# Ledger of designs, part 206: peptides against a protein of PDB entry 8PQO

Target 1, 252 residues: chain A of PDB entry 8PQO
Amino acid sequence: VLLKEYRVILPVSVDEYQVGQLYSVAEASKNETGGGEGVEVLVNEPYEKDGEKGQYTHKIYHLQSKVPTFVRMLAPEGALNIHEKAWNAYPYCRTVITNEYMKEDFLIKIETWHKPDLGTQENVHKLEPEAWKHVEAVYIDIADRSQVLSKDYKAEEDPAKFKSIKTGRGPLGPNWKQELVNQKDCPYMCAYKLVTVKFKWWGLQNKVENFIHKQERRLFTNFHRQLFCWLDKWVDLTMDDIRRMEEETKRQ

## One batch from the design tools (peptide; made by RFdiffusion4, then SolubleMPNN)

Design b1_p27_6_s1 (from b1_p27_6, 15 letters changed)
Fold by OpenDDE base, seed 1:
Structure b1_p27_6_s1 (fold): chain B 252 residues (1-252), chain A 27 residues (1-27)
Amino acid sequence: as target 1 above (252 residues)
Amino acid sequence: MVSMELKKTFASIVINNYLLEELLKKL
């Protein structure tokens, strides 16, 4: 098991981020090859548990059409079905990813708190002290080009170049996070993403767990760069606008 | 509402299917 807490600081409010995240997910999904294909939604309902109110979703990602034929032919039953269970009670979110074949031998859990701070809170997920000692805190700087793979880099998605016309935010210089403290008119938040990866296959545990973390970090970095650089596209949208957009997308 | 994490993870798995392929070969 490998745990890391990714802290993504953004020059947006917690309330703004709710809209921006949903917009950016929808937009990113459109840009991905095979977006929506092979996704089965089993459950999508409100939930209430332990004072937490939100939306529960259970989805299956069928990878059969997304892998090479030889992989499909060799894959055991259930190996190409990925289950996602998500509890979205913004500003708290939890996602649990499992595989039908691997069962308890495979787990990706992503727990996110969105806080109006600069990533300074320790153990925001309230882990036991012994568990918290094993968590590596990883700061993602969306303005730091060195954290972006060359193949992922786009100038139009570079926070160090982007200037929001609607909000005046950006470009983000090298010390942008420190400068936020002095900018009373610029909201900020941190997404604290505790990622738990478990892969219990002998000889592959460390390799796969580290690989998954590397991919998650890459994903979080790219996504939040996009989210910020798309600020002018979503900052004036309401949650009702997002809901309408989602409904329209479901009808297509 | 499509889960942000799984779309990304799914995309990551599909785009970076090398590891998945290698894992499946060892099954």
Scores: peptide ipSAE 0.020, ipTM 0.643, DockQ to the pose 0.178; fails the geometry check
Fold by OpenDDE base, seed 3:
Parts: sequence; C-alpha cells; structure tokens
Structure b1_p27_6_s1 (fold): chain B 252 residues (1-252), chain A 27 residues (1-27)
Amino acid sequence: as target 1 above (252 residues)
Amino acid sequence: MVSMELKKTFASIVINNYLLEELLKKL
C-alpha cells in the first residue's frame, strides 16, 4: 500500500472551484475521442450518511473495446471491468476504484478536501497517527513547468503565461503563492487529495503502485493547469449552466 | 460524464505495453 497526499493550490475560491472543476471535466471529456463508450452507470442518486449529504455514483468501465485484441483474448473474466464508486459531497469527495478479477488485491482510493487555505493543514483527512506518518505530502505547483512532461505541455494551458481578462488573475510567477498572501482581493484554495493505492501482486506491488501515483500526479497537474487557464470560460457560469452542459454532453 | 481520472490512469496502464505485458505474464 502506498499513500500520498497531493496538495494543489489554486488562485480561486472553494465556491469558484466547484464550477470550474465540473466545467473542466466536461470540456476535457469532449476532447477525448473515446467519448462515453464502454461506461455503464449503475447508480446515480443522492445519499445521506453520518451527516454527509451528496451524490453517489457507481460506474463500470468496460475496457474490452479499449485494449488490443491480444489482451482481450487473454484477460480473465472480469479483469477488464473497472468499478468506480464516488461520493460527491462538495467540498468533500471520495472515489473508490476496484476491479472484479483482482478483488481485494487492487484498490485506488482518492479522498479530497477543498479548503480555503494555502495547503498548510496537516492530516486534514484525520488519519490515525500511525497511518499519517506513512503519508508523503506532495505539493503540486501549477505554475512550475518542470513538473509537466514535454508531451503534455501546451502554451495555451500554461499558468505562467495566462492572464485572466475577467478576473485579472495571472500570470503566475515563481513566487505566486507567497504573493497571494498579500493580495487581499484574490481568493485561494487548496485541494487536499489523499490517494491510496494498493496492488497486492508479488513482485509487482511497488512498481505498479508507484506507476499509478505517477499517473495520478500527472493527471492532477495537467487538469488544474487547464482549470486555471480556462478561468474566463467558466468563472461567470452558474451551477445551472453546468447542469445544462452536462445534459447536452450526455445527448451526444 | 466519464471519469477522466480513471480513463487516463487505465489508458496509461494499457498504453504502457511493457507494464501491461509484465502484468499479463503474472496473470
């Protein structure tokens, strides 16, 4: 098991981020050629548990059409079915990813708190001390080009070059986080993403767990760079606007 | 709405032919 807490600081408010996240997910999904093929939604309903209220979703990703024929023919039953269970109670979110074949031997869990701070809270997910001591805190700086792979880099998605016309935010210089403290009119937040990865196959555990973390970090970095650079596209949108966009995307 | 997180993670695992082959050899 490998745990890391990714802390993504953004020059947006917690309330703004809710809109921006939904917009950016929808926009990025449109740009993917695969669309919704192979995704089955089993459950999509409101939930209430232990004072937490939100939306629960259970999706199955059928990867049979997305893998080479050779892999499809050799894959055991259930190996290409990925289950995603998500509890969205913004500003708290939890996602659990499992596989039918691997059962207890595979888990990806992503728990996110969105807080109006600069990533300074320790153990925001309230882990036991023994568990918390094994968590690596990883800061993602969306302005740091060195954290972006060359193949992922786009100039139009570079926070160090982007200037928001609507808000005046950006470009983000090397000391942008320190400068935020002195800018009373610029909101900021941190997404605390606790990622738990378990892959219990002898000889491959460390390799696969580290690989998955590397991919998650890459994803979080690129996504939040996009989210910020698309600020002018979503900052004036309401939640009703987002819902309409989601409905339109489902019809395509 | 497709979870981009899941698609990108698994796409990366699947596209990484070397890692996928190593996983399949152990299956």
Scores: peptide ipSAE 0.019, ipTM 0.621, DockQ to the pose 0.282
Fold by OpenDDE base, seed 2:
Structure b1_p27_6_s1 (fold): chain B 252 residues (1-252), chain A 27 residues (1-27)
Amino acid sequence: as target 1 above (252 residues)
Amino acid sequence: MVSMELKKTFASIVINNYLLEELLKKL
């Protein structure tokens, strides 16, 4: 098991981020071909448990049509079925990803707290001390180009170049986080993303767990760069606007 | 709607990096 807590600081409020996240997910999904194919939604319902209130979703991703024939032919039963269970109780979110074949030997868990701070809270997910000591804190700086793969880089998605017309935020220089503290009119938050990766196959555990973390980090970096650079597109949207956009996207 | 996290993670594992292929060869 490999745990890392990714801390993504953004010059947006927690409330703004809720809109921005949903918008950016929808927008990113539009840019991907074959979106929704092989996705089965088993559950999509509100939940309330232990004071946590939100939306629960259970989706199955059937990857049989997405992999080469030879992979499909070799894949054990259930190996290409991925289950995603998500509890969306913003500002808290939890996603659990499992595989039918691997059962307890495979887990990706992503737990996120969105806090109105600069990523200074320790153990925001309230892990036991013994577990917390094994968590690596990883800071993602959305303005740091060195954290972006060359193949992922787009100038229009570079926070170091972007200037929001609607908010006046950006561009984000090398010391933007320090400067942000002095900007009373600029909100900020941190997404604390605790990622637990378990791949319990002998000889492959470290390789696969590290690989998945690398991909998650890449994803978080690119996503939040987009979220910020798309600020002018979503900052004036309401949650009702987002719901309409989601409905439109489902129809495509 | 496909989860961005899931799509990018598993697409890279299963399709792009052939990691699943390597795993299957060991079975």
Scores: peptide ipSAE 0.020, ipTM 0.623, DockQ to the pose 0.268
Fold by OpenDDE base, seed 4:
Structure b1_p27_6_s1 (fold): chain B 252 residues (1-252), chain A 27 residues (1-27)
Amino acid sequence: as target 1 above (252 residues)
Amino acid sequence: MVSMELKKTFASIVINNYLLEELLKKL
């Protein structure tokens, strides 16, 4: 098991982020080939548990059509079915990813707190002290080009170049986080993403767990760079606007 | 809305990674 807490600081408010996240997810999904094909929504309902209220979703990702033929031929039954259970109670979110074949030997859990701070809270997910000792805190700086793979780099998605016309935020210079503290009118938040990866196969555990973390980090980095650079596209949208957009997208 | 996190993660794992071959060898 490998745990890392990714801390993504953004010059947006927690409330703004909710809109921006949904917008950016929707926008990024449009750019992905294959759309919703192979995604089965089993459950999509409100939940209430331990005072937490939100939306629970259970989705199955059928990867059979998305993998090479040789993979399909070699994959045992259930191996290409990925279950995602998500509890969305913004500003808290939890996603649990499992595989039918691997059962308890595979787990990806992503727990996210969105806090109006600069990533300074320790153990925001309230892990046991012993467990917390094993968590690496990883700061993602959306302005740091060195954290972006060359193949992922786009100038139009570079926070160090982007300036929001609507908000005046950006570009994010090397010291943007420090400067943010002095900018009383600029909101900020941190997404604390505790990622738990379990891949309990002898000889591959560390390799796969580290790989998954690398991919998650890459994803978080790119996503939040986009989110910020798309600020002018979503900052004036309301949650109702987003919901309408989602409904319209579902009808297409 | 499809989870981008999952799509990208699994797309990377399944399509773009030599680890898939290693995983399949253990199956």
Scores: peptide ipSAE 0.020, ipTM 0.630, DockQ to the pose 0.259

Design b1_p27_6_s2 (from b1_p27_6, 15 letters changed)
Fold by OpenDDE base, seed 5:
Structure b1_p27_6_s2 (fold): chain B 252 residues (1-252), chain A 27 residues (1-27)
Amino acid sequence: as target 1 above (252 residues)
Amino acid sequence: MVSMELMMTFANIVINNYLLQELLEKL
């Protein structure tokens, strides 16, 4: 098991982020090949548990069409079916990813708190001290070009170049996070993303767990760069606007 | 929370990586 807490600081408010995240997810999905293909929604309902209220979703990703033919032919039954269970109680979210074939030997859990701070809280997810001491805190800097793979880089999605016309935020220089403290008119937040990866196969555990973390980090980095650079597209939208957009998308 | 769309993006990234393909073959 490998745990890392990714801390993504953004020059947006927690309330703004809720809209921006949903917009950016929808927009990013349109740009990805095969977005939504092979996705089965089993459950989508409100939940209430232990004072937590939100939306629960259970989805299956059928990856048969997403892998090469030879992989599909060799994959055992259930190996290409990924289950995603998600609890969205913004500003808290939890996602649990499992595989039908690997059962208890595979887990990806992503727990996120969105806080109006600069990523300074320790153990925001309230782990036991013994567990917390083994968690690596990883800061993602959306303005740092060196954290972006060349193949992922787009100039129009570079926070170091982007300036929001509507808000005046950006471009984000090398010391932008430190400068935020002095900018009273610029809101900020941190997404604390605790990622738990378990891949319980002897000889492959460390390799796979590290690989998955590397991909998660890549995803978080690229997504939040997009979210910020798309600020002018979503900052004036309301949650009702987002809901309407989602309903319109479902009807297509 | 990782949305469906984000997960699909993740899946695409992972599946297109040779390491994941190797893993899937061994599963």
Scores: peptide ipSAE 0.025, ipTM 0.671, DockQ to the pose 0.173
Fold by OpenDDE base, seed 2:
Structure b1_p27_6_s2 (fold): chain B 252 residues (1-252), chain A 27 residues (1-27)
Amino acid sequence: as target 1 above (252 residues)
Amino acid sequence: MVSMELMMTFANIVINNYLLQELLEKL
């Protein structure tokens, strides 16, 4: 098991982020070929548990059409079915990813708190002290180009170049986080993403767990760069606007 | 077409970016 807490600081409010996240996910999905194909939604319902109130979703991702032929041919039954259970109680979210074949030997858990701070809270997920000692805190700087793979880099998605016309935020210079403290009119937040990865297979555990973390970090970095650089597209939207957009999308 | 709310998951984004595919290729 490998745990890392990714802390993503953004020059947006917690409330703004909720809109921006939904918009950016939708936009990113539209830009990807085959978006939504092979996704089966089993459950999508409100939930209330232990004082947490939100939306619960259970999805199956069928990867048979998305993997190379040799993988499909060699994969055991159920190995290409990924289950995602998600509890969205913003500003808290939890996602659990499992596989039918691997069962208890495979787990990706992503627990996120969105806080109106600069990533200064320790153990925001309230882990036991012994467990917390094994968590690596990883700060993602969306302005740091060195954290972006060359193949993922787009100039239009570079926070160091982007300036929001609507808000005046950006571009994000090397010291943008420190400068943010002095900018009374600029909201900020941190997404604390505790990622737990388990891949219990002899000889491959560490390799796969580290690989998954690498991919998650890449995902978080690219996504939040997009979210910020798309600020002018979503900052004036409300949650009601997003809901309407979702309803319109369902009708198509 | 899947709603934006239904697509808001990281798993969907991972799959769309072929990250999980890359993982499977490394196994």
Scores: peptide ipSAE 0.027, ipTM 0.686, DockQ to the pose 0.082; fails the geometry check
Fold by OpenDDE base, seed 3:
Structure b1_p27_6_s2 (fold): chain B 252 residues (1-252), chain A 27 residues (1-27)
Amino acid sequence: as target 1 above (252 residues)
Amino acid sequence: MVSMELMMTFANIVINNYLLQELLEKL
């Protein structure tokens, strides 16, 4: 098991982020060549548990059409079916990813708190001390080009070049986080993403767990760079606007 | 919460990686 807490700081409010995240997810999905093919929604309903209220979703990703024919033919039954269970009680979210074939030997859990701070809180997910001491805190700087793979880099998605016309935010220089403290009119937040990866297979555990973390970090970095650089597209939208956009997308 | 669509992007990134293909072949 490998745990890391990714801290993503953004020059947006917690309330703004809720809109921006939903917009950016929808937009990023449209840009993917594979679209929603192979995705099955089993459950999408409100939930209430232990005082937590939100939306629960259960989705299956059928990867049969997305892997090479050779892999598809040799894959055991259920190996290419990924289950995603998600509890969205913003500003708290939890996602659990499992595989039908591997059962308890495979787990990706992502627990996120969105806080109006600069990533300074320790153990925001309230882990036991013994568990917390094994968590690596990883800061993602969306303005740092060195954290972006060359193949992922796009100039139009570079926070160090982007200037928001609607809000005046950006471009983000090397010391942008320190400068935020002195800018009373610029909101900021941190997404604390505790990622738990378990891949219990002898000889491959460390390799696969580290690989998954590397891909998660890459995903979080690219996504939040997009979210910020698309600020002018979503900052004036309401949650009702987002819901309408989602409904329109489901009809196409 | 990483939406289904974001996870699809993740899956595409992982599947297109040679290491993941090798892993799936060993399963």
Scores: peptide ipSAE 0.024, ipTM 0.669, DockQ to the pose 0.172; fails the geometry check
Fold by OpenDDE base, seed 4:
Structure b1_p27_6_s2 (fold): chain B 252 residues (1-252), chain A 27 residues (1-27)
Amino acid sequence: as target 1 above (252 residues)
Amino acid sequence: MVSMELMMTFANIVINNYLLQELLEKL
């Protein structure tokens, strides 16, 4: 099991982020080939548990059409079915990813707290002290180009170049986080993403767990760079606007 | 109430970016 807490600081408020995240997810989805093909929604319902209220979703990702032929041929039954269970109670979110074939030997859990701080809280997910000792805190700096793979880099998605016309935020220079503290009118938040990866196969555990973390980090980095650089597209939208957009997208 | 779409899109992004595919290819 490998745990890392990714801390993504953004010059947006927690409330803004809710809109921006949904928008950016929708926008990113549009840009991806294949759309929602192979995604089966089993459950989509409100939940209430231990005072937490939100939306619960259970989805199956059928990867048969998404993997190379040789993988399909070698994959045992259920191996290409990924289950995603998600509890969205923003500003808290939890996602659990499992595989039918690997059962308890595979787990990806992503727990996210969105806090109006600069990523300074320790153990925001309230892990046991012994468990917390094994968590690596990883700061993602959306302005740091060195954290972006060359193949993922887009100039239009570079926070170091982007300036929001609507908000005046950006570009994010090398010391943007430090400067943010002095910008009283600029909101900020941190997404604390505790990622738990379990891949209990002898000889492959460390390799796969590290690989998954690398991919998650890459995803978080790219996504939040987009989110920020798309600020002018979503900052004036309301949650109702987003919901309407989602409904319209579902009808297409 | 934040829409189900957020989680769907994340997973879709992961899938569409071939992250899971790359993982499976390494298995």
Scores: peptide ipSAE 0.027, ipTM 0.693, DockQ to the pose 0.082; fails the geometry check

Design b1_p27_6_s3 (from b1_p27_6, 17 letters changed)
Fold by OpenDDE base, seed 2:
Structure b1_p27_6_s3 (fold): chain B 252 residues (1-252), chain A 27 residues (1-27)
Amino acid sequence: as target 1 above (252 residues)
Amino acid sequence: MVSMELMMTFANIVINTYLEKLKKELE
């Protein structure tokens, strides 16, 4: 098991982020080839448990049509079905990813707290001290180009170049986080994303767990760069606007 | 939030693991 807590600081409020996240997820999905195809929504319902109230979703990603023929032919039963269970109780979110074939030998858990701070809270997920001791805190700087793969880089999604017309935020210079504290009119938040990766296969555990973390980090970095650079597209939207957009998308 | 690309990556990992397992069983 490998745990890392990714801390993503953004010059947006917690309330703004909720809108921006939903917008950016929808937009990113549209830009993906075959986005939504092969995705089955099994459950989408409100939940209330242990004082946590939100929306529960269970999705299955059927990847049979997305992999090469030889992979499909060789794949054991359930190997190409990825389950995603999500508990969305913003500002808290939890996502659990599993595979039918691997069963308990494969687990990815992403727990996120969105806080109106600069990533200064320790153990925001309230892990036991022994568990927390083994968690690596990783700061993602959305303005740091060195954290972005060349193949992922787009100038229009570069926070170091983007200037929001509607809010005046950006571009984010090398010391933007330090300067942010002096900008009284600019809100900020941190997404604390605790990622737990379990891959129980002798000889491959460490390799795969580290690889998955690398992919998650890549995803988080690119996503939040997009979220910020798309600020002018979503900052004036309300949650009701987002809901309407989602409904309209479902009808297409 | 999880991209299709990431899901494909996970699937590839699962498949590769399976193939490695089969290889060992056949040896």
Scores: peptide ipSAE 0.206, ipTM 0.774, DockQ to the pose 0.702
Fold by OpenDDE base, seed 5:
Structure b1_p27_6_s3 (fold): chain B 252 residues (1-252), chain A 27 residues (1-27)
Amino acid sequence: as target 1 above (252 residues)
Amino acid sequence: MVSMELMMTFANIVINTYLEKLKKELE
């Protein structure tokens, strides 16, 4: 088991982020090849547990049509079915990813708290002290180009070049986080993303767990760079606007 | 939240792991 807490600082408020995240997820999904093909929604319902209220979703990603024929023929039963269970109670969110073939031997859990701070809180997810000792804190700087793979880099999604016309935020220089503290008119937040990766196969555990973390970090980095650079597209939207957009998408 | 690309990556990991296990069992 390998745990890392990714801390993503953004020059947006927690309230703004809620809109921006939903918009960016929708936009990113549209830009992906194949879209939502192969995604089965099993459950989508409100939940209430221990004072936590939110939306619960259970999706299955059927990847049979997304892999080459020879892979599909060789794949064991359930290997190409990935389950995603999500509890969305913003500003808290939890996602659990499992695979039918791997069963208990494979788990990815992503727990996120969105806080109006600069990533200074320790153990925001309230782990046991012994468990917290083994968590690596990883700061993602959305303005740092060196954290972006060349194949992922887009100039129009570079926070170091982008300036929001509507808000005046950006571009983000090398010391943008330090400068942000002195900018009273610019809100900020941190997404604390605790990622738990379990891959219980002898000889491959460390390799796979580290690889998955690399991919998650890549995803978080690219996503939040997009989110910021798309600020002018979503900053004036309301949650009602987002809901309407989602409903319209479902009707298509 | 999780991209299709990432899901494909996970699938590839599962498949490759399966193949490696099969290889070891055949030895």
Scores: peptide ipSAE 0.202, ipTM 0.763, DockQ to the pose 0.708
Fold by OpenDDE base, seed 1:
Structure b1_p27_6_s3 (fold): chain B 252 residues (1-252), chain A 27 residues (1-27)
Amino acid sequence: as target 1 above (252 residues)
Amino acid sequence: MVSMELMMTFANIVINTYLEKLKKELE
């Protein structure tokens, strides 16, 4: 098991991020080949547990049509079905990813707290001390080009170049995070993303767990760069607007 | 916030793991 807490600081408020995240997810989904094809929504309902109230979703990603024929032919039963269970109680969210074939031997858990700070809180997820001491804190700087793979880099998604017309935010210079403290008119937040990766297979555990973390970090970096650079597209949207966009995406 | 690309990555890991298991069982 490998745990890392990714801390993503953004020049947006916690309330703004709720809209921006949903918009960016919807937009990214539209840009992907095949859209929502192969995604089955099993459950989408409100939940209440231990004072936490939110929306629970259970989705299955059927990847049979997304892999080469030879892979599909060799794949064991359930291997190409990825389950995503999500508890969305913003500003808290939990996502659990599993696979039908691997069962308990494969787990990705992403627990996120969105806080109106600069990523300075320790153990925001309230882990036991013994567990917390093994968690690596990883800061993602959306303005740092060196954290972006060359193949992923797009100038229109570069926070160091983007200037929001609607809000006046950006571009983000090398010391933008420190400068936020002095910019009283610019809101800020941090997404504390505790990622737990379990891949219980002798000889491959460490390699696979580290690889998954690398992919998650890449995803978080690119996603939040997009989220910020798309600020002018979503900052004036309402939650009703977002719901309409989600429905349109489902139809594609 | 999970992309299809990431899901494909996970699937590939699962499949490769399965193939490695099969290989070992056949030895």
Scores: peptide ipSAE 0.205, ipTM 0.772, DockQ to the pose 0.693
Fold by OpenDDE base, seed 4:
Structure b1_p27_6_s3 (fold): chain B 252 residues (1-252), chain A 27 residues (1-27)
Amino acid sequence: as target 1 above (252 residues)
Amino acid sequence: MVSMELMMTFANIVINTYLEKLKKELE
């Protein structure tokens, strides 16, 4: 098991982020080849547990049509079905990813707290001390180009170049986080993303777990760079606007 | 947040694991 807590600082408020996240997810989904094909929503319902209220979703990603033929032919039963269980109680979110074939030998858990701070809270997810001491805190700087793979880099999604017309935020220079504290009119937040990766297979555990973390980090980095650079597209939207957009999309 | 690319990556990991398992079982 490998745990890392990714801390993504953004020059947006927690409330703004909720809109921006939903918008960016939707936008990113549109840009993906195949769209939502192969995604089955098994459950989508409100939940209440231990005082936590939110929306629970269970999705199955059927990847049979998304992988090469030879992979599909070799794949055992359930291997190409990935389950995503998500508890969305913003500003808290939890996602659990499992696979039918790997069963308990494969687990990815992503727990996120969105806090109006600069990533200074320790153990925001309230892990036991023994567990917390093994968690690596990883800061993602959306303005740091060195954290972006060349193949992922897009100038239009570079926070170091982007200037929000509507908010005046950006571009984010090398010291943007330090300067942010002096900008009283600019909100900020941190997404604390505790990622737990379990891949129980002898000889491959460390390699795969680290690889998954690398992919998650890549995803988080790119996503939040997009989120910020798309600020002018979503900052004036309300949650009601987003909900309406989602409903309209479902009807198409 | 979760992308299809990432899911495919996970699928590939699962498949590779399966193949390695099969290889060992056949030895």
Scores: peptide ipSAE 0.200, ipTM 0.771, DockQ to the pose 0.657

